# Peptides against a protein of PDB entry 7SFY: the designs that were tried, part 35

Target 1, 41 residues: chain A of PDB entry 7SFY
Amino acid sequence: ELFNLESRVEIEKSLTQMEDVLKALQMKLWEAESKLSFATC

## One batch from the design tools (peptide; made by RFdiffusion4, then SolubleMPNN)

Design b2_p16_4_s3
Fold by OpenDDE base, seed 1:
Structure b2_p16_4_s3 (fold): chain B 41 residues (1-41), chain C 41 residues (1-41), chain A 16 residues (1-16)
Amino acid sequence: as target 1 above (41 residues)
Amino acid sequence: as target 1 above (41 residues)
Amino acid sequence: LLERVKQLKRKLEELQ
C-alpha cells in the first residue's frame, strides 16, 4: 500500500485515539479485577 | 508527498504492539468473566 | 497497513 500525507496523518490520529481507548480499557480491567478480589462468598 | 519508509515502519510497530495489548486485554477479560461466572453466593 | 488499522479499530469498538 502507498499512502499520501493525508492517509498518514489519518492513520497517526487513529493510532493515538486507539492508544487512549486501550489505556481506558486497562484501567477498567484493573478496577474489575480489584473488585473481584474482594468478592468472598 | 509519499509516506516514507521510516514513518511506515514506526506505525507498523505501533500497530503490532497495540494488537498484542488487545489480545492480552481480551484474555484477561475472559479470565475475569470466567471467575465471576463461578461466583454464586 | 490501512486494513490493519481498520481491524484494530473494530476490535476496540467491540471491547468498549
Scores: peptide ipSAE 0.464, ipTM 0.761, DockQ to the pose 0.160
Fold by OpenDDE base, seed 2:
Structure b2_p16_4_s3 (fold): chain B 41 residues (1-41), chain C 41 residues (1-41), chain A 16 residues (1-16)
Amino acid sequence: as target 1 above (41 residues)
Amino acid sequence: as target 1 above (41 residues)
Amino acid sequence: LLERVKQLKRKLEELQ
């Protein structure tokens, strides 16, 4: 049914968005941890 | 996969859980970045 | 779709 199809498309878009955020967070976390490890004070 | 009502509900619940985790990770990242910005060396 | 959700969930759990 159209409702199920629309919901599927919305879910798939949400999943893609979350994947992009996860990748960004992983990179930023690695960068932050790198900065902390190199913060020799 | 058969996209039935049960599968949809399960996926939606999983999405909500992942969104909550993403928010938590964003907060942790902000805290880490804040600690770095206050690292006055 | 469910496998993709499970994969993302695992990745999120690893980051926690």
Scores: peptide ipSAE 0.427, ipTM 0.747, DockQ to the pose 0.140
Fold by OpenDDE base, seed 3:
Structure b2_p16_4_s3 (fold): chain B 41 residues (1-41), chain C 41 residues (1-41), chain A 16 residues (1-16)
Amino acid sequence: as target 1 above (41 residues)
Amino acid sequence: as target 1 above (41 residues)
Amino acid sequence: LLERVKQLKRKLEELQ
């Protein structure tokens, strides 16, 4: 792999985008779990 | 300009953290789906 | 390193 500045910038941008997606997924999962109902029959 | 060791180590740590969060989210999703029950009564 | 990033990104895209 080439570890040049361009590659670093691409990786850092990707990491930031992935972090934002992870936070959104965490919120969606929290909402889903809060609405989860268990069998009562 | 080369991607220096300090930045590389920091990015690798961030990746590890996000990988761990992803695994935790996948486990929580599996738990939620496993607890979801269909009406039988 | 770049391939590791690509792999994680693919996993996230599957969960979106």
Scores: peptide ipSAE 0.464, ipTM 0.759, DockQ to the pose 0.159
Fold by OpenDDE base, seed 4:
Parts: structure tokens; C-alpha cells; sequence
Structure b2_p16_4_s3 (fold): chain B 41 residues (1-41), chain C 41 residues (1-41), chain A 16 residues (1-16)
């Protein structure tokens, strides 16, 4: 049973979306960690 | 490239796992950002 | 496609 074109395209789109979210999360996490390290009171 | 059933199942499982991890990272990020707001020195 | 999935999985594991 072969994986049809429609399902492949859907997976590729999902992978692209997850890559974009990962990049956004990495940036936000870096910003948060940076701010926490500067919490020298 | 032709994807057989094994490759399809592996990709689908990996996608599900990545979605779960993304949710977990979003939660951790929210917690980190929340803790930053309490950095009242 | 499978290699791309594996790469994303590694990146996610690095962020955990």
C-alpha cells in the first residue's frame, strides 16, 4: 500500500508549520532565559 | 520517492511526537514568562 | 521527507 500524494503533501505542510513554530519557540525561550539571567537584584 | 506503509507509519508517529513536544515547550515557555513577571526586586 | 522528520525530532529534543 503506497502513501498517496495528498497525504504526503499534508505531512510536508505540517512539517513546515512545526519548523516555523520551533523557530519561534527557540527565540522566545532564548529571550526568556536571557531576561532571567539578568534578574540580578 | 515511493513511501511504503512502514515509512508512512514512522512519519505519522514522529509527527504526533513532535506535536506533543511542541505543546510541552509552549507550556514551559509560558511558565518561564510568568516567572519573569514576578521578578519584582 | 523521513530525514527532515528526524532532523526536526533532534531539534525538539535539544529544546527539551
Amino acid sequence: as target 1 above (41 residues)
Amino acid sequence: as target 1 above (41 residues)
Amino acid sequence: LLERVKQLKRKLEELQ
Scores: peptide ipSAE 0.434, ipTM 0.749, DockQ to the pose 0.160

Design b2_p16_4_s4
Fold by OpenDDE base, seed 3:
Structure b2_p16_4_s4 (fold): chain B 41 residues (1-41), chain C 41 residues (1-41), chain A 16 residues (1-16)
Amino acid sequence: as target 1 above (41 residues)
Amino acid sequence: as target 1 above (41 residues)
Amino acid sequence: LLERVTQLKKKLDELQ
């Protein structure tokens, strides 16, 4: 479909949601690695 | 569950997959915006 | 969380 403001908003919304999930995964990884480091130190 | 190498690999795999999707969305947005700019210039 | 990722991927596929 033709690009318009609505299409842009939809894509940007999807990007934002995915970025939030990425950050959540990154934090989860950090927490897991932090616990591993603590347990092995 | 206890963090181990398998858990780390799973998380890293998920992160990579999500990053790829994000890049795809970013490219799609760029292409759409590029077309809009071209059409309006 | 992984299920949420899968749902987002599906939405992406719909936008493609």
Scores: peptide ipSAE 0.090, ipTM 0.525, DockQ to the pose 0.048
Fold by OpenDDE base, seed 4:
Structure b2_p16_4_s4 (fold): chain B 41 residues (1-41), chain C 41 residues (1-41), chain A 16 residues (1-16)
Amino acid sequence: as target 1 above (41 residues)
Amino acid sequence: as target 1 above (41 residues)
Amino acid sequence: LLERVTQLKKKLDELQ
């Protein structure tokens, strides 16, 4: 694939989307673990 | 969804996979940009 | 959420 400005923009968009999903997963994990800790206390 | 040890393990696996994908995309972007810089020099 | 991860992985594989 020929790398150009359009390809770069597309990769950066994909990176941003993955970072957002990663944050969402981390928050979901934290919420689940916090609820478990609360429930087991 | 009931949170248990299995769910936690699955979430952590997903997080790890996403981090690996994120790293791969970052490396791909860097490689593409470095090649472009090299080619335009 | 897991489905979104799978789709992003597929997109990455297509870019490689």
Scores: peptide ipSAE 0.093, ipTM 0.525, DockQ to the pose 0.050
Fold by OpenDDE base, seed 1:
Structure b2_p16_4_s4 (fold): chain B 41 residues (1-41), chain C 41 residues (1-41), chain A 16 residues (1-16)
Amino acid sequence: as target 1 above (41 residues)
Amino acid sequence: as target 1 above (41 residues)
Amino acid sequence: LLERVTQLKKKLDELQ
């Protein structure tokens, strides 16, 4: 495929969407870990 | 959903996979842009 | 969220 403006824009959009999902997953992981309770005596 | 070890491992695997794809796309973008020729006079 | 990850992964596989 020839690299053109349309291809570049499409790749950049995909990258941005993935970064957003990564951030969301990291936040969910942090929240879940923060809510994790340990057995207490 | 209860956050347990299995859920954590699954999320971390997904995050790692997405990070790997992000890096690959960034490299492809850089390579494509590096190969982009401009009209020369 | 997991569905969104799956959709993105599918699109990325098509770009590779």
Scores: peptide ipSAE 0.087, ipTM 0.516, DockQ to the pose 0.049
Fold by OpenDDE base, seed 2:
Structure b2_p16_4_s4 (fold): chain B 41 residues (1-41), chain C 41 residues (1-41), chain A 16 residues (1-16)
Amino acid sequence: as target 1 above (41 residues)
Amino acid sequence: as target 1 above (41 residues)
Amino acid sequence: LLERVTQLKKKLDELQ
């Protein structure tokens, strides 16, 4: 594969999407753990 | 949806996988940009 | 790698 500007843009888009997903999962985990912690208090 | 330990484990596994992919994408981007920068020098 | 990203996104959609 030859790197070009088009490939870079695609990678950057993918990175951004993955970061958004990662943040969403972190939020869900936090919410879930918060509920569990609260329920066990 | 009721949060349980099984759901937590699944979320944590997904998070880890996403982080690994994110790191891999970052490395690929770095390599690509390094090649471009070098080639344009 | 992009295929792996797509697969992970699908799994995420199933978790949501």
Scores: peptide ipSAE 0.091, ipTM 0.528, DockQ to the pose 0.049

Design b2_p16_5_s1 (from b2_p16_5, 6 letters changed)
Fold by OpenDDE base, seed 5:
Formats: sequence, C-alpha cells, structure tokens
Structure b2_p16_5_s1 (fold): chain B 41 residues (1-41), chain C 41 residues (1-41), chain A 16 residues (1-16)
Amino acid sequence: as target 1 above (41 residues)
Amino acid sequence: as target 1 above (41 residues)
Amino acid sequence: SELEELQKKLNELKSK
C-alpha cells in the first residue's frame, strides 16, 4: 500500500474522531462517578 | 440510566479499547511518515 | 483494510 496525502488525511481524521470519542467517554465516566459520590455523601 | 459497577466497568473497557485503537493509528501514521521521510531522503 | 476495521471499532464504541 502506497502512502500518500489522501491516506495521511484519512488517518488524521480517524485520529481526531477517536480522540473526540475518548474525551466523550471520559466525561461520561467522570459525570457518573461525580453523581455517585454526590448521592452517597 | 442508572450508574452502577457494571456500567463503570463497561465504560472503562471501552476507554481501554479506544486507547488501543488510537495508539495503533498513531503508530500507523508514524510508520507511514517515517517511510516517506526515508524514501525522500 | 486495517484502517477500515479500526474505523468500524470506533463506530461500535460510539454507540455505547
């Protein structure tokens, strides 16, 4: 497989999407844990 | 949606999977760019 | 391709 600009752009787009999803999941976890802490206090 | 241990475990598993995929993509990009740099030197 | 499979995994994780 030949690496070219199109391939690089595709990978970079995927990386950005992955980072966005990762951040969203981390925020969901944080919010859930925060609510749990609040509810058990 | 009720947060419980099962939900937390599921989110943590998803986070781990996302991190693994992100690392794989980063490595693919690095390898591609390294090959490009090598080929153009 | 491997990239397509990774994108598929991404989509699966988005749905959770």
Scores: peptide ipSAE 0.090, ipTM 0.542, DockQ to the pose 0.053
Fold by OpenDDE base, seed 3:
Structure b2_p16_5_s1 (fold): chain B 41 residues (1-41), chain C 41 residues (1-41), chain A 16 residues (1-16)
Amino acid sequence: as target 1 above (41 residues)
Amino acid sequence: as target 1 above (41 residues)
Amino acid sequence: SELEELQKKLNELKSK
């Protein structure tokens, strides 16, 4: 498959989606850690 | 679900998996772009 | 495709 604008855009969209999920997981981790600290302090 | 060590580890594992996939996509993008530049230069 | 497989992994992780 030759690289073209369409392929680039598709990969970039996938990357963006991955970043969004990563951020969501990071937020979940932060919230969990925050709850832990809140409960233990 | 209460946050505990097990929950933290699970989230961290998921984050690591996401990072690995993200890196794979980044490499794919780089390779595609490299092929484009190679073909056009 | 490889991209499709990566998207599948992404979706699986998203659902957690």
Scores: peptide ipSAE 0.085, ipTM 0.541, DockQ to the pose 0.052
Fold by OpenDDE base, seed 2:
Structure b2_p16_5_s1 (fold): chain B 41 residues (1-41), chain C 41 residues (1-41), chain A 16 residues (1-16)
Amino acid sequence: as target 1 above (41 residues)
Amino acid sequence: as target 1 above (41 residues)
Amino acid sequence: SELEELQKKLNELKSK
């Protein structure tokens, strides 16, 4: 498979996008957990 | 939004999936770069 | 391509 600057840039873009989504999911998890209220009785 | 164990597990699954894909992309990039040969002349 | 497939998976995860 041919590798060139264009290919590298595309892969790097994908990596960045994945990192952003990963962060978003982690934040969602944190938010959900932080909002969780437990029954007391 | 309701948060429970099921929701947490689902989010964690998604996180894991994303991490796996991220690793795959990083590996692909590394492989591509490692295989790259430069013109000398 | 393999990259396109990975991007597809990414997009699927984005929608969750």
Scores: peptide ipSAE 0.092, ipTM 0.540, DockQ to the pose 0.052
Fold by OpenDDE base, seed 4:
Structure b2_p16_5_s1 (fold): chain B 41 residues (1-41), chain C 41 residues (1-41), chain A 16 residues (1-16)
Amino acid sequence: as target 1 above (41 residues)
Amino acid sequence: as target 1 above (41 residues)
Amino acid sequence: SELEELQKKLNELKSK
């Protein structure tokens, strides 16, 4: 495995992308739950 | 868009998967930083 | 779907 500064930067970029996707999924979950409650109750 | 219980469960599963990958990337980051410091200093 | 696209991105990042 690579263990230099370039690899670190690449992993950090991937982490940031993952966090962005995670936030998007959390938002979608909230929207889904909101719509479910709206439709059910 | 679907806004029912099935969709919610699917999104929650995806969230869990994302969290697992995020943890894995964080571990890789730690390993990379550890190896970098070992190799550099 | 948007969810499928997110799952695709997840898999791409997981493979790194």
Scores: peptide ipSAE 0.083, ipTM 0.548, DockQ to the pose 0.055

Design b2_p16_5_s2 (from b2_p16_5, 5 letters changed)
Fold by OpenDDE base, seed 5:
Structure b2_p16_5_s2 (fold): chain B 41 residues (1-41), chain C 41 residues (1-41), chain A 16 residues (1-16)
Amino acid sequence: as target 1 above (41 residues)
Amino acid sequence: as target 1 above (41 residues)
Amino acid sequence: SELEELQKKLEELKSK
């Protein structure tokens, strides 16, 4: 497939979505670990 | 849902997978843009 | 679960 403006925009949208999901997972991990740390104190 | 070792490991695996996909998308974008830049030179 | 939903979104992005 040829690169064009539509393709670029679509890839950039996908990148943004992936970053949002990554941040959500990182938050979940942090929250879980924080609760565990608190409980072990 | 309680946090445990299995949950942590699963989240970490997902994070790694997401980072790999993100890198792949970034490479795809770079390759497409590089080809376009070369063609316009 | 929320994790499963995030994994689903990830798989959708892989196909693009």
Scores: peptide ipSAE 0.074, ipTM 0.535, DockQ to the pose 0.053
Fold by OpenDDE base, seed 2:
Structure b2_p16_5_s2 (fold): chain B 41 residues (1-41), chain C 41 residues (1-41), chain A 16 residues (1-16)
Amino acid sequence: as target 1 above (41 residues)
Amino acid sequence: as target 1 above (41 residues)
Amino acid sequence: SELEELQKKLEELKSK
């Protein structure tokens, strides 16, 4: 495969998108766990 | 929304999957950059 | 659901 500036930019964009999704999922998990603890206590 | 053990496990699985993909993309980027530097030097 | 949408985005990123 060729690697040039376009390829690097595309990969970096994908990485950023994945990081954003990861953060969103982590926040959802924390939120759910927090609500559960609140409800069960 | 309900939050139970099944929901937590599903979210954790998704998080793990995302982490694996992130690592793969980071490795791809590093590999491509390494090859480029090798070829251009 | 929101989780399903995130999982879909993940699969789209995997293919790149």
Scores: peptide ipSAE 0.073, ipTM 0.534, DockQ to the pose 0.053
Fold by OpenDDE base, seed 1:
Structure b2_p16_5_s2 (fold): chain B 41 residues (1-41), chain C 41 residues (1-41), chain A 16 residues (1-16)
Amino acid sequence: as target 1 above (41 residues)
Amino acid sequence: as target 1 above (41 residues)
Amino acid sequence: SELEELQKKLEELKSK
């Protein structure tokens, strides 16, 4: 595989997408945990 | 949707996998760039 | 689900 500008841009876009998904998952985890309630007396 | 231990574990596993892929992509980018050479005189 | 879609995106990115 040859590394050129096209390949670099593709990898950078993939990295950005991964970061976006990672943030989304973290937010969903936080939201879910924030909504979790326990029985009270 | 109910948040429980099962859902939490699933999300945490996904987060870990995302982090692993992110690191792998960063390494590939670095490797590719490190191998890139320019014409010299 | 939204989580399943995120997991799908993850798998797609793994192969790049």
Scores: peptide ipSAE 0.076, ipTM 0.533, DockQ to the pose 0.054
Fold by OpenDDE base, seed 3:
Structure b2_p16_5_s2 (fold): chain B 41 residues (1-41), chain C 41 residues (1-41), chain A 16 residues (1-16)
Amino acid sequence: as target 1 above (41 residues)
Amino acid sequence: as target 1 above (41 residues)
Amino acid sequence: SELEELQKKLEELKSK
């Protein structure tokens, strides 16, 4: 595929979406760990 | 849901997969940018 | 589950 502004923007958009999902997973992990820590205190 | 070792491992596994995909997208972006740079020289 | 939905989104992004 030919790289141009549109292609770059599309990749950057995908990267942003991945980052958002990654953050969501990290938050879920944190929440789960927090609940575990709370429950084990 | 009850948090346990299995649940933690599953989330960590998903996070790892996300990181791998993110790296792949970053590499694709780099390759595209490299090709653009090369072609415009 | 929410985790399954996230995994689905991950796979969708991976295939793009």
Scores: peptide ipSAE 0.075, ipTM 0.537, DockQ to the pose 0.052

Design b2_p16_5_s3 (from b2_p16_5, 7 letters changed)
Fold by OpenDDE base, seed 3:
Structure b2_p16_5_s3 (fold): chain B 41 residues (1-41), chain C 41 residues (1-41), chain A 16 residues (1-16)
Amino acid sequence: as target 1 above (41 residues)
Amino acid sequence: as target 1 above (41 residues)
Amino acid sequence: SELEALMEKLRELKSR
């Protein structure tokens, strides 16, 4: 497939969408880890 | 959903998979752009 | 596609 404006836009949109999901998952992981409790005595 | 070891592992695996795909798409974009030709005279 | 399947799984995980 030859690269053109449509292909570029499609790839950039996909990248942006993936980056947004990645950030959301990173935030979820951080939030979950920040709430982690440990056994204490 | 309560956070536990299983949830953490699942999130980390998903993050890794997404990062790998992201890198692949970034490489594809770079390769496509590097081969882009412009009108010249 | 494989990418579409991955995106769907990650989207579902994001929404939990």
Scores: peptide ipSAE 0.096, ipTM 0.509, DockQ to the pose 0.053
Fold by OpenDDE base, seed 2:
Structure b2_p16_5_s3 (fold): chain B 41 residues (1-41), chain C 41 residues (1-41), chain A 16 residues (1-16)
Amino acid sequence: as target 1 above (41 residues)
Amino acid sequence: as target 1 above (41 residues)
Amino acid sequence: SELEALMEKLRELKSR
């Protein structure tokens, strides 16, 4: 696909959204692990 | 939802997938920008 | 889910 300003802006927006989701998931994982009981069942 | 090993593994898989896509998009953006002509139209 | 939708959009963008 032809790269132009519109394409760049769209890619950058998507990257930002993914980074935000990634951070949120990493935080959720950390929180869940930190609160996890020692029970395994 | 109850956090357990299965949940953790699923989250970690999702995170890995997102990181891979993020890297690919960042590389694509860099490549496109580096090859971009000075033409704006 | 919203996450799945985002991942799909990003995969599509990756392949362009």
Scores: peptide ipSAE 0.099, ipTM 0.511, DockQ to the pose 0.057; fails the geometry check
Fold by OpenDDE base, seed 1:
Structure b2_p16_5_s3 (fold): chain B 41 residues (1-41), chain C 41 residues (1-41), chain A 16 residues (1-16)
Amino acid sequence: as target 1 above (41 residues)
Amino acid sequence: as target 1 above (41 residues)
Amino acid sequence: SELEALMEKLRELKSR
């Protein structure tokens, strides 16, 4: 496909969505790991 | 879902894939935009 | 597309 304005806008929207998901997954990973506790007994 | 080792590994794999795609899309966007030229006539 | 499939999988992970 030829790159044009429509293609650019589509890529930019996809990039934004990926960044949002990336941030969310990183936060979930951090939260889950911080709540992990090892058995003391 | 309960967070466990399997969930962590799955999230980490997805994060890596997202980072790779993000980089690829950013590169494609840059390449496409750098090849854009405006009509001089 | 491969990108759409990845985004769907990642959206599912985000919602967990």
Scores: peptide ipSAE 0.100, ipTM 0.510, DockQ to the pose 0.056
Fold by OpenDDE base, seed 4:
Structure b2_p16_5_s3 (fold): chain B 41 residues (1-41), chain C 41 residues (1-41), chain A 16 residues (1-16)
Amino acid sequence: as target 1 above (41 residues)
Amino acid sequence: as target 1 above (41 residues)
Amino acid sequence: SELEALMEKLRELKSR
């Protein structure tokens, strides 16, 4: 695939979206785990 | 959505996949940009 | 899902 401005913009846009989703999922995971309770038996 | 082992595993798996793709795309972007040539005219 | 669609698109980009 030939590199050009359009390809660069598309990649950078996708990277940003991935970072946003990654952070959101990490936060959700942390929240879920922090609320997890354990049975004593 | 209830948190359980299955949900946790799914989220962690997704996070790992996203991190892998993110790194790969970052590398591709760097490689593409580093190989970019400019016309003299 | 939206996440799955995004992941698929990103996987496709990775493969280019």
Scores: peptide ipSAE 0.100, ipTM 0.514, DockQ to the pose 0.056

Design b2_p16_6_s2 (from b2_p16_6, 6 letters changed)
Fold by OpenDDE base, seed 1:
Structure b2_p16_6_s2 (fold): chain B 41 residues (1-41), chain C 41 residues (1-41), chain A 16 residues (1-16)
Amino acid sequence: as target 1 above (41 residues)
Amino acid sequence: as target 1 above (41 residues)
Amino acid sequence: SLKEKLEELQEKLKKL
């Protein structure tokens, strides 16, 4: 397969999509941690 | 749902896996671009 | 949703 403009654009779109998912997961992690209740004395 | 250690670890594992895939894709992109031949005069 | 994004990503990754 020749690397061409279409191939590059497709890979870049996939990378961007993965970054968006990563950010969404990070936000969910942060939200979950922020809601974590600790035993109170 | 309570955020617990197991949930946190699972999310962190998923994040790490996605980061690894991102790095692999970035490397593939770089390799493909490095192999891109230009018309030579 | 996150689930939908993951599913879409998985389908795209299969084609790379």
Scores: peptide ipSAE 0.080, ipTM 0.535, DockQ to the pose 0.056
Fold by OpenDDE base, seed 5:
Structure b2_p16_6_s2 (fold): chain B 41 residues (1-41), chain C 41 residues (1-41), chain A 16 residues (1-16)
Amino acid sequence: as target 1 above (41 residues)
Amino acid sequence: as target 1 above (41 residues)
Amino acid sequence: SLKEKLEELQEKLKKL
């Protein structure tokens, strides 16, 4: 396939979308950890 | 949902997988750019 | 879901 400006822009958009999902997962992990409660004796 | 060690490990596995995909996309972008050829006059 | 988004992104990667 011929690489051109349009294909570069498409790959960069996909990279940005992946970074957004990664950040969302990191936030979800933090929220889950902040809500973790343990049994008490 | 109850956050526990198993759910934490699952989220961390997903984060790692996403980082691997992000790195693969970055490598693919670099390879595409390295193969880009321009018309010559 | 986040799992579905990851799967979609992996499929996009395979097509690039």
Scores: peptide ipSAE 0.089, ipTM 0.537, DockQ to the pose 0.060
Fold by OpenDDE base, seed 3:
Structure b2_p16_6_s2 (fold): chain B 41 residues (1-41), chain C 41 residues (1-41), chain A 16 residues (1-16)
Amino acid sequence: as target 1 above (41 residues)
Amino acid sequence: as target 1 above (41 residues)
Amino acid sequence: SLKEKLEELQEKLKKL
C-alpha cells in the first residue's frame, strides 16, 4: 500500500499506545525499586 | 510480593521487549514517511 | 496484565 495520512495516523496511534504501556512498566519498576529501597533502609 | 532480583529481571525483560517493538514501529513509520517523501519529490 | 498488553501490541505491529 502507498503511504497516506490514514497509514500514518494508524502507526502513530500504535506508537502512542506502546509509549503508554512502556511508561506503565517503567513506573512499576520504579515503584518496586522504591519499595525495596524503603525496606532495606 | 516483596520486590526481589527475579521480579526486577522480569520487569526489565518486559521493558526490553517493549523497547524493541517500539523501535520496530518507529522504523516502519520512518520507512513509510521516507517512501512518501521519495514519491512526492 | 502488562504481558497481555505487550502481546496485543506485538500483534497489532504484525498487522501494520
Scores: peptide ipSAE 0.089, ipTM 0.545, DockQ to the pose 0.057
Fold by OpenDDE base, seed 2:
Structure b2_p16_6_s2 (fold): chain B 41 residues (1-41), chain C 41 residues (1-41), chain A 16 residues (1-16)
Amino acid sequence: as target 1 above (41 residues)
Amino acid sequence: as target 1 above (41 residues)
Amino acid sequence: SLKEKLEELQEKLKKL
């Protein structure tokens, strides 16, 4: 495939989507840990 | 579902896997941009 | 699910 503006934009969009999912996972972990701490204290 | 050690480990594994994919995407973008620069210079 | 999202994104990566 030829790398051009369209290819770059597609990769950048995928990167952004990955970052969003990663942030969501981090938030879920934090929420779960926070709730566990709340429940055990 | 009950948050326990197993749940935490599963989330952390998913996080790590997401980070690995994100890094791979970033590397692919960098490689593509580098090759484009090489081809156009 | 988050697992499904990860799998989807991995498949997108394979196409890039």
Scores: peptide ipSAE 0.091, ipTM 0.542, DockQ to the pose 0.059

